# Designs tried in a protein design run: peptides against a protein of PDB entry 3WG5. Part 71

Target 1, 218 residues: chain A of PDB entry 3WG5
Amino acid sequence: LAKNIVYVAQIKGQITSYTYDQFDRYITIAEQDNAEAIIIELDTPGGRADAMMNIVQRIQQSKIPVIIYVYPPGASAASAGTYIALGSHLIAMAPGTSIGACRPILGYSQNGSIIEAPPKITNYFIAYIKSLAQESGRNATIAEEFITKDLSLTPEEALKYGVIEVVARDINELLKKSNGMKTKIPVNGRYVTLNFTNVEVRYLAPSFKDKLISYITD
Target 2, 218 residues: chain A of PDB entry 3WG5 as posed
Amino acid sequence: LAKNIVYVAQIKGQITSYTYDQFDRYITIAEQDNAEAIIIELDTPGGRADAMMNIVQRIQQSKIPVIIYVYPPGASAASAGTYIALGSHLIAMAPGTSIGACRPILGYSQNGSIIEAPPAITNYFIAYIKSLAQESGRNATIAEEFITKDLSLTPEEALKYGVIEVVARDINELLKKSNGMKTKIPVNGRYVTLNFTNVEVRYLAPSFKDKLISYITD

## One batch from the design tools (peptide; aimed at target 1 S79 G107)

Design b2_p23_2_s4 (made by RFdiffusion4, then SolubleMPNN; from b2_p23_2, 14 letters changed)
Fold by OpenDDE base, seed 2:
Structure b2_p23_2_s4 (fold): chain B 218 residues (1-218), chain C 218 residues (1-218), chain A 23 residues (1-23)
Amino acid sequence: as target 1 above (218 residues)
Amino acid sequence: as target 1 above (218 residues)
Amino acid sequence: TKLATGYIEPIELAGKPVKYVAP
């Protein structure tokens, strides 16, 4: 029986236009191979809102389920990462990870102080994050509080409050627990039931470009 | 009866050498006036470890109690802010604030990925943060988990676990609740009982330099 | 590379006006 393919890729660091390129590349590969799903191991402190919105859009346009997995232990889907997760087909978290803290800012002043976003912008992102939660059948109240209270949650809390779908220690446990779950948003207009009973896991390595940029900064 | 003076100052943003200068200036002013205490309203996402350690040292050398108050709601004592708090004479948090996420990193790569600190450095900061907790009679296990699990806590959790001393909505409630508390670390070699029964609250404004830097970045 | 404590970066909305995604 032709094994369903599940891709696993890692995205670590700040959310930037480069991160968008990574998401696009990874999802495209998985789409081309008609994968059952792609799992993105996410560890991000946040980043640019524009890049985040583009990433969310790219996930929403995916021809296959995109699972955001906050991994490994100690990782976070902070700020922009939370939006990305909420925009995805399924969220999983490893124990010892966190999600939340989504208040938008304009940046940092030279003195290191946070430049607050005007209420108009804050309210825009409140509406945006709530829409992501609502569209995915996740807790919109908590999504709002990720901004208004700068709330951060443990995996257990996030699961309890209906922000995420799975707590899993590793990919194997994730596949086991998410098997038979429906995607929280549609894939090509339909909610997909995940089938991980007979899957081949394929890990996607960073591109040469990713490696080069990493090397130059070392 | 000569009113005891309590100073209140705000420190917002990244922890840098400039933030050290702010702490030093504020504490020095309060020391010169023989204040009962200084309350630092802290909102920080983190910052430089070197600056953080210097700030902690400056607090420990203070001739007056330094109270770190994570404020306003939505603020955080994230990363470096947690260390600073744990190194202070008293920690308070407003509802809707957070503390934790203390894992050290070397920085960000050009591609926005986090450059992990080597185990040696991570272990150094584990030992350091645990020492701060132990010296202040706070929960050293949780302090370690702020690094090893990137743990973030609510004020209620932080209080429950013995990481902080006060949850307060505003300065008035803080003064009321902390009145009669002993400092968690010594002031001039002695644990001080705070006396906020007849106090004048004096707010310290940002320096002209702080304002100028803020203005230049606007 | 200067040692930093990992900080949670809030969403930066710097420079480019978030083009209001027209509803």
Scores: peptide ipSAE 0.041, ipTM 0.253, DockQ to the pose 0.086
OpenDDE base, seeds 1, 3, 4, 5: peptide ipSAE 0.035, 0.022, 0.029, 0.028; ipTM 0.292, 0.238, 0.280, 0.305; seeds 3, 4, 5 fail the geometry check

Design b2_p23_3 (made by RFdiffusion4)
Pose (drawn by RFdiffusion4):
Structure b2_p23_3 (pose): chain A 218 residues (1-218), chain B 218 residues (1-218), chain P 23 residues (1-23)
Amino acid sequence: as target 2 above (218 residues)
Amino acid sequence: as target 2 above (218 residues)
Amino acid sequence: SLPVGGVVIPVLGDTPRNTAAAS
């Protein structure tokens, strides 16, 4: 009962309805265990807008800070993952990862051709991504360019431009650097200072169902 | 005189990429065997827009008539399934089935809430559903109400209003009543008269991949 | 394989069956 606990979970692949269930399951475990924070190792090339919005909402309502960590090296928080990151308490990127490229699309034709959205829906997602950035005090100008210019950024660029808060190689370095940082959004109405000294790290294994469904969607 | 071959397939559940694959697989089989028609027993609550548009496109390119049959009783062709029906060569409904209810939403939230669709998406789908109805000679005024009023119709109502062509209890009654009917859209440029005199019915089983994905869904 | 990027708008329908499932 008198412990400082950080949960670490993994989320890989397309952001779908099932991805929401994962976020909710992991975050719920951390909440019920009074965790200082949960770190989500995120690698996503794309996904659906509805599941992305539900995840952002679940993060906004989280009773504990949610740290989105673009990991491992070579991972990306592209498309839906970018919004999830902008919608969270803190963003960390591992070396050689990517963030951005969030243009909303109606999807993919028989060819694999891109089916663009009506111009106005592009404006809707611009307003939504600007809102997430402003609510978290992040660079909304660059966030808008994730859509309008299909802009993508390395870790160092994302840090310089004020989109993320941490560049870290691993969980330990992430804890060291983010220790003492305020969350970019509130936890239950208050901005919180992260206390990662003398912390117990607990890893949440992805389930059989997680790995299988992810593999199939792949 | 001649033996006419009719294929029958079942397509159930949410409309997704796997559903497009089912439509493509079943239609390709019927095309290669020079079938008179393929009948799809459709039961769907809804699904994704890109896959629905890809299915409508696959049906437009079909070298043989595709008959959408809302079957069994209790089934529906709601949301995305309505567009598939309106985009097909002939629509049949079994007693106690439903068609319509197509108001687009960005999706469902955590607590039964619904994420509204911006007006541009709504107007986009109004134009698209009116177009499918106009191209097939079906009631475009009523088709719009599938969206603007979330209108849903019984089989008897759907026939009366000119949205569908046949009300049938089974495959036997469907072939009998649709024999001699012209297709509502062309097959390779010409409107084909359906010849169901002297008919061999062939049922297509769902593949291993089909069954696995649906068991996981159940 | 799909390219990296692009948020897919699933554009779903508000149907009684899906509403019941969501509840």

Design b2_p23_3_s1 (made by RFdiffusion4, then SolubleMPNN; from b2_p23_3, 9 letters changed; failed a check: too like the target's own chain)
Amino acid sequence: SRPIGGVEIEVLGDTPALRAIAK

Design b2_p23_3_s2 (made by RFdiffusion4, then SolubleMPNN; from b2_p23_3, 8 letters changed; failed a check: too like the target's own chain)
Amino acid sequence: SRPIGGVIIEALGDTPANRAAAL

Design b2_p23_3_s3 (made by RFdiffusion4, then SolubleMPNN; from b2_p23_3, 8 letters changed; failed a check: too like the target's own chain)
Amino acid sequence: SRPIGGVEIEVLGDTPALRAAAL

Design b2_p23_3_s4 (made by RFdiffusion4, then SolubleMPNN; from b2_p23_3, 8 letters changed; failed a check: too like the target's own chain)
Amino acid sequence: SRPVGGVILEVLGDTPALRAAAK

Design b2_p23_4 (made by RFdiffusion4)
Pose (drawn by RFdiffusion4):
Structure b2_p23_4 (pose): chain A 218 residues (1-218), chain B 218 residues (1-218), chain P 23 residues (1-23)
Amino acid sequence: as target 2 above (218 residues)
Amino acid sequence: as target 2 above (218 residues)
Amino acid sequence: SITGTSVTGSLIPILLSGTVSTG
């Protein structure tokens, strides 16, 4: 009961209804165990707007800070993952990862051709991504360009341009650098200082169901 | 005189990419065997827009008539399934089935809440559903109300209001009543008269991949 | 006059997808 606990979970692949269930399951475990924070290792090339908005909402309502960590090297928080990142308490990127490219689309034709959205829906997601950035004090100008210019950024660029808070190689380095940082959004109405000194790290293994469904969608 | 081959397939559940694959697989089989028609027993609560549009497109390119049959009793062709029906050559409904209810939403939230669709998406789908109805000679006024009023119809109501062509209990009654009917959209440029005199019915089983994905869904 | 039926429907219109090309 007198421990400092950080949960680490993994989320890979398309953001779908099932991805929401994962976020909710992992975050719920951390909440019930009074964790200082949960670190989500995120690697997503794309996903659905509805599941993305539900995840952002679940993070906003989280009783503990949610740290989105674009990891491992080569991972991306592209498309839906970018909103999830902008909607969270702290963003960390591992070296060689990517963030951005969030243009909303109606989807994919028989060809694999891109089915664009009506111009106004593009304006809707611009307003939504600007809102997430402003609510978290992040660079909304660059966030808008994730859509309008299909802008993508490396870790160092994302840090310089004030989109993320940490560049870290691993969980330990992430804990060291983010220790003492305020969350970019509140936890239950209050901005919180992260205390990662003398912390127990607990890894949450993805379930059989997680790995299988992810593989199938792949 | 001649022996006419009719294929029957079952398509159930949410409309997704796998569903497009089912439509493409079943239709390709019927085309290669020079079938008179393929009948799809459709039961769907809804699904994704891109896959629905890809299915409508696949049906438009079909070299043989595609008959959408809302079957069994209790089934529905709601939301995305309504567009598939309106985009097809002939629509049949079994007693106690439903069609309509197509108001677009961005999706469902955590607590039973619904994420509203911006007006542009709503107007976009109004134009699209009116267009499918106009191209097939079905009631565009009522088709709009599937969206603007979330209108849902019984089979008897759907026939009366000119949205569908046939009300049938089974495949036997469907072939009997639809024999001699012109298709509502062309097959390769010409509107085909359906010949169901001297008919061999062939049932297509769902593949291993089909069964697995649906068991996981159940 | 339409008596109507009662169904629950969904239509999911928007996806988010992209290709990355970082600077």

Design b2_p23_4_s1 (made by RFdiffusion4, then SolubleMPNN; from b2_p23_4, 13 letters changed)
Fold by OpenDDE base, seed 1:
Structure b2_p23_4_s1 (fold): chain B 218 residues (1-218), chain C 218 residues (1-218), chain A 23 residues (1-23)
Amino acid sequence: as target 1 above (218 residues)
Amino acid sequence: as target 1 above (218 residues)
Amino acid sequence: MIKGAKVEGSIEPIELAGVVKPP
């Protein structure tokens, strides 16, 4: 029996327009091969809101399940990464990772201090993040607090509070634990039950361009 | 029996004079074909107030129902988009979208800070947005708060508060849920009951010009 | 430093610059 393919790709660093290109490339490859899912190993401190929103849209338009996996230990889905995760079909976190800290900012002053976003922008992103949580059946109260309280959670807390679906040490444990789970949002209008019983894991390497741009933006 | 036509078109990005041209083109095509309705999939962060007001007028002058659909998930009808929606015959939102944040501004300073609009302008737009809400039988209090509190809502909140009429995951669900609904404002002086029982969905692609301008304005 | 979501240019509110005076 032909093994179902699960793709695994890594996205690390700041969320930019280039990060969108990475997501698009990875998901497109997985779609073309009719993969069972793609797992994106995510490690980001945040980034651009526009790029983040485009990434969320690209994930939600995927023809296959997109699983965000905050990995490895020490990684974070901070700020923009949290929105991306909340916009995905399933969230997993490795032990020793974090999620949250989603308050929007206009940038940094010359002294490195945060330039606060006006209430209009903050309220927009509160509604946006709550909507992502509600759509996915995740904790909208905590999602709001990621902004209003700059809340950050451990994997265990995030699971407990219903922000994420899986805590997993590695890809094998992730596949095992997520097998038989339904996606938290639809794939092509339908909730999909993940089938990881007979899968081949294929790792997508970052392109040379991916490596170069990540290096420049870090 | 000849199928009634429902057009679907996408408008994404900043509201500009070019966005008006898109609305005009799309609605004109649908009018020429005596479509049952046109659904505009809207995703906008806002834009120019003059263009917005022209778009609202063009919608209200339509010979067919214009349904604003905040779509896909992750999209917003922010600022100008909210006014456009409130000026339309029916508002739908997909899960994971937002509406609101309507406070007018004069622009951004060199440091990226908002330049506040004077009270006279703010009061004008308060009256304007309330009028759109009242005309359409939508929540005028919330419409005002979109400005005075920079309020943004989820689809579920917007439905609950009587700002929008439909929450729908996709075009098929939108057609199903809106079938038999009356338009919230008149079409050629009469409230129209939507009939989506035997419809052909026709997608209008953005013109090359539409794609180019959206790319430049993003 | 956790770099928050940069909202620069992502949400342009209604620019009133050049809005025709209401009649």
Scores: peptide ipSAE 0.022, ipTM 0.245, DockQ to the pose 0.082
OpenDDE base, seeds 2, 3, 4, 5: peptide ipSAE 0.063, 0.032, 0.036, 0.032; ipTM 0.288, 0.272, 0.240, 0.237; seeds 2, 3, 4, 5 fail the geometry check

Design b2_p23_4_s2 (made by RFdiffusion4, then SolubleMPNN; from b2_p23_4, 12 letters changed)
Fold by OpenDDE base, seed 1:
Structure b2_p23_4_s2 (fold): chain B 218 residues (1-218), chain C 218 residues (1-218), chain A 23 residues (1-23)
Amino acid sequence: as target 1 above (218 residues)
Amino acid sequence: as target 1 above (218 residues)
Amino acid sequence: MIKGASVSGSIEPIRLDGVVKPP
């Protein structure tokens, strides 16, 4: 029986316009092959809000399920990464990872202090993150607190509070646990039941360009 | 039976004089074909107040209903986009979108801080946004709070508070839900009942110029 | 905690440059 393909790709580092290009490339490859899903192993401290919003939009326009997996242990979906996760079809976290800390800022001062975002911007992102949570049937109260309280959660807390769907140690456990789950948002207008019973895991390597840019931005 | 035509066009990015040209072009095409309506899929962070006011005026002068649809998920009708929406014949939002954050600013300082608008300008836009809400039978209190509190809303909140008329996942659901609704403002002096029973959806592609300018302004 | 969705330029509010033209 022809194996369903599950793609796995890694996105690491700051969320930038280049990170959008990575997401677009990875999802496009998986779409072209009619993959069962793509799993994005995400490790990010955050990044640009514009790039983040474009990435969320690209995920939500995907013809196949996009699973955000905060991986490996020690990784985070911090700030922009949390928005990306909340905009995805399924969120998983490995033990020893974190999610949250989503308060928008204007940047850093010369002394490294945070330049606070004006209330207008903060309120925009509160509405935005709550909308992502509500659309995906995730905890909108906690999503708001990711901003208002700078909240960060462990995988176990995030699962308990209904922010994420899966805690998994590795890709195999993720596939096993998420098998038969419905996507938290639609794929082409329909909630998809994931079928990971007979799958080939295919890893997408970062391009040379991906490696170079990641090296420059880290 | 000849199908009524519904046009769908996308407007994305900052509200500028070029965005006015896009609105004018799209509406003119739909007017020429005696379309049942035009749906503008809107995704904007805001932009220029002068361009925004011209766009609102162009919408209100339309010979056919103009439906503003905040789409896709992750999109926003932020700032100028909210005024445009409030000036339209019907507002819809997709899940995962936002509306609001309408406080006028003079711009950004060199350090990225907001330059506040003087009270005279702020009060002008409070009156303006309230007028748009009142004329369309939408929540004028919330419209004011979009400025005074820098409020932003989810689709569900916006619907609940009577800011928007429809929450829809896609164009088909939008057409289904808005079928038989009256426009919130007149078309050529009359409130029009939308008839989406037997319609052809016709997509207007962005011109090459539209794509280029969007790319430069993003 | 690395705070910082850098929001620079993503939400540009209504720039009022030139709106003082009388109706």
Scores: peptide ipSAE 0.024, ipTM 0.289, DockQ to the pose 0.081
OpenDDE base, seeds 2, 3, 4, 5: peptide ipSAE 0.022, 0.117, 0.143, 0.049; ipTM 0.289, 0.422, 0.414, 0.386; seeds 2, 3, 4, 5 fail the geometry check

Design b2_p23_4_s3 (made by RFdiffusion4, then SolubleMPNN; from b2_p23_4, 11 letters changed)
Fold by OpenDDE base, seed 3:
Structure b2_p23_4_s3 (fold): chain B 218 residues (1-218), chain C 218 residues (1-218), chain A 23 residues (1-23)
Amino acid sequence: as target 1 above (218 residues)
Amino acid sequence: as target 1 above (218 residues)
Amino acid sequence: MIKGASVTGSIEPIRLDGEVKPP
């Protein structure tokens, strides 16, 4: 019986235009192979807002479910990573990871101090993040507080508050726990029930370019 | 039976004189083919006030209904986009989108700080945006607050407050929900009842020029 | 007067960084 394929890819580091290219490439590969889903193992401190928004759009345009998995232990979906997660079909976190801290900034001063975004921009992102949460049926109050209070959560807290769907130690546990779950946002206009009962896990390696950029940015 | 045509076109990015040309071209094509309407899938962070005002005028001069659809999820009708929407025949938003943040600025300083517009300019745009809202029977108080409070709204909030007319996940849902609705402003002096019962959806591709400009601005 | 005004919510320069990488 033809095994359903689940792709797994890793995205690590700052969210940039190049990170968008990674998402696009990975999702495209999984789409082409009619995968049951793609799991993106995400570890990011954040990054650019524009790139983040493009990534969210790319995820939401996916022909297949995109699962954001904050992994491995010690990883984070910080700032931009939280937005990406909230825009996805399913959020999972490994124990020992974190999510949140979403306040937009203009950058850093020479002394390393944060240059705060003006209220206009902060309010824009509050509306944006709340919209992502509401669309996905996730906790919009907490989503707002990721900005207004710089809130960061553990996986257990995030699950408890209805920010994420799964706490899982590894891919196998993730697949087991998420099997039969509906996507939190539509795939091509329909909420998809995930079927992970007989799957082949296929890992996507970073391209040479991906490796090079990671090397430069690391 | 001859199907009524609904055109769909995408406009993404900053509102500029080139964006005006896109609107003009798209609307003109739809007018020439006696389309029932054109839907503009809009995703913009804002842009130039002059270009915005020209776009509003072009929309209001349309021989057919122009529906602004904030789409896809994650998109926004920010700033100039809000004015454009408020000047249109119907506003729709996809879940996960946002609208608002309309305060005019003079630009950005070298340090990235916003240079605020003087009260005279701000007051001008308050009057302008309120007029657009009033003309369309939309919430003029909220329209003002898009400027005075830098308010941004989710689709659900915007619908609740009477800023927009439709929340829809896709074009099909938009057509379904907006079928039988009257335009919020006149088309050639008459409020038109939209008829989307037997329509052919025709997508307008960006011109080569449009693609080139998008590439340069991306 | 209005020609120089911008109604922009430009997100291009905006950062959503949770962790400050030390410079």
Scores: peptide ipSAE 0.079, ipTM 0.377, DockQ to the pose 0.186
OpenDDE base, seeds 1, 2, 4, 5: peptide ipSAE 0.090, 0.171, 0.089, 0.056; ipTM 0.372, 0.401, 0.365, 0.367; seeds 1, 2, 4, 5 fail the geometry check

Design b2_p23_4_s4 (made by RFdiffusion4, then SolubleMPNN; from b2_p23_4, 12 letters changed)
Fold by OpenDDE base, seed 5:
Structure b2_p23_4_s4 (fold): chain B 218 residues (1-218), chain C 218 residues (1-218), chain A 23 residues (1-23)
Amino acid sequence: as target 1 above (218 residues)
Amino acid sequence: as target 1 above (218 residues)
Amino acid sequence: AIKGAKVKGSIEPIELAGTVKPP
């Protein structure tokens, strides 16, 4: 029986157009190999909303399940990362990670203070994040509160409130716990049951370009 | 029995004079082929009000039904997109999309802050958006609130409030659900009953020019 | 009056600022 392939890739840092390119590349590789899934180890403080929306769209267009794994301990799916997670087929978090803090801003002033987004923009993202949660059968009230209250949650809280599907310490525990779960959104119009019983894990390394741009944006 | 042709085309990005050219081209092709309808997959953050009004007028002058489909998941019919949708023969949304946030602005300042429109302009667009809703038998109160409250809605909310006609995951589901529906505005002076029972779907690709301009405006 | 009006939705370079430390 052909072993099911699961890809694992890392995305770390600010969400930018380059982060979109990383997601697109990683998902494309996994699609081409007809992988059972791809796990994206996510650690982000946030970033650009446009890039985030494009990433969500790319995930939702994936021919295979895309699992967002907030990893390692100390990582966050902050802001844009939360939207990305909510747009994915499955969310997992490692202990000691966080999710939330989704309030849109226009940027930072020269003094480092936040430039608040106008209500129009805030309301747009409230609707958007709620739609992602609703579509995925996740807690839309909490999703809204990620904006309206700048709420941040632990993995245990996020699981309890129905924001995420799995708490796992590592990839092996994630695979074990998510085995037999259905995707929270469709893959090619169908909810897929994950099959991790006979899995080969393949790690995707960042390209040289990926490393360089990550270095420049840090 | 000759198969009814339905065209599908995509419009993504800011609403500009170029977006008008895209709408005009797509609708013209579908008109020339006596298509049963054209579906425009719309994903827009908004854009220019002048271009929007021209697009609405072009849709209303169409010899065939024009269906606005807010697609894919993560897409929006934000701002100008909402006006365009309200000016169309049928509105559909995919799960995970949004509609609304229609407040007119003069632009953005160098600091990224919104330059508010004067009351005269705001009131003009309130009247305009209400007229589109009323003419199409859609919720004019909500249409006004898209401006006055910067309201944004999920597909389910928009359907519930009578802003849109269909929630559908894909083109096939859209065709199935909209089959037998009447257009919300006339086609050549007549309300048309959509016939999607024996349909050939034809996708219109963006021209090279369409791709290039989309790339430059992003 | 209408010529200059933008009906712009949210896609300015809106940063979804989580814990992004200011530069």
Scores: peptide ipSAE 0.138, ipTM 0.387, DockQ to the pose 0.190
OpenDDE base, seeds 1, 2, 3, 4: peptide ipSAE 0.028, 0.082, 0.134, 0.119; ipTM 0.245, 0.340, 0.379, 0.373; seed 3 fails the geometry check

Design b2_p23_5 (made by RFdiffusion4)
Pose (drawn by RFdiffusion4):
Structure b2_p23_5 (pose): chain A 218 residues (1-218), chain B 218 residues (1-218), chain P 23 residues (1-23)
Amino acid sequence: as target 2 above (218 residues)
Amino acid sequence: as target 2 above (218 residues)
Amino acid sequence: SAAHYGKVIIDAGHSPAELTASS
């Protein structure tokens, strides 16, 4: 009961209704165990707007800070993952990862051709991504360009431009650097200072169902 | 005189990429065997827009008539399934089935809430569903109300209002009543008269991949 | 595979009627 606990979970692949269930399951475990924070290792090339919005909402309502960590090297928080990141308490990127490219689309034709959205819906997602950035004090100008210019950024660029808070190689370095940082959004109405000294790290294994469903969608 | 071959397939559940694959796989089989028609027993609560548009497109390119049959009793062709029906060569409904209810939403939230669709998406789907109805000679005024009023219709109501062509209890009654009917959209440029005199019915089983994905869904 | 990189897919193929039916 008198421990400092950080949960680490993994989320890989297309952001879907099942991805929401994962976020909710992991975050719920951390909440019920009074965790200082949960770190989500995120690698997503794309996904659905509805599941992305539900995840952002679940993070906003989280009783503990949610740290989105674009990991491992070569991972991306592209498309839906970018909104999830902008909608969270802290963003960390591992070296060689990517963030951005969030243009909303109606989807993919028989060809694999891109089916663009009506111009106004592009404006809707611009307003939504600007809102997430402003609510978290992040660079909304760059966030808008994730859509309008299909802008993508390396870790160092994302840090310089004020989109993320940490560049870290691993969980330990992430804990060291983010220790003492305020969350970019509140936890239950208050901005919180992260206490990662003398912390127990607990890894949450992805289930059989997680790995299988991810593989199939792949 | 001649022996006419009719294929029958079942398509159930949410409309997704796998569903497009089912439509493409069943239709290709019927085309290669020079079938008079393929009948799809459709039961769907809704699904994704891009896959629905890809299915409508696949049906437009079909070298043989595609008959959408809302079957069994209790089934519906709601939301995305309505567009597939309106985009097809002939629509049949079994007693106690439903068609319509197509108001677009960005999706469902955590607590039963619904994420509203911006007006541009709504107007976009109004134009699209009116277009499918106009191209097939079906009631565009009523088709709009599938969206603007979330209108849903019984089979008897759907026939009366000119949205569908046939009300049938089974495959036998469907072939009998639809024999001699012109298709509502062309097959390769010409409107084909359906010849169901002297008919061999062939049932297509769902593949291993089809069964697995649906068992996981159940 | 690269074509699935980036881009938020908007799914407007659902209606409230599905939720009502579920309830």

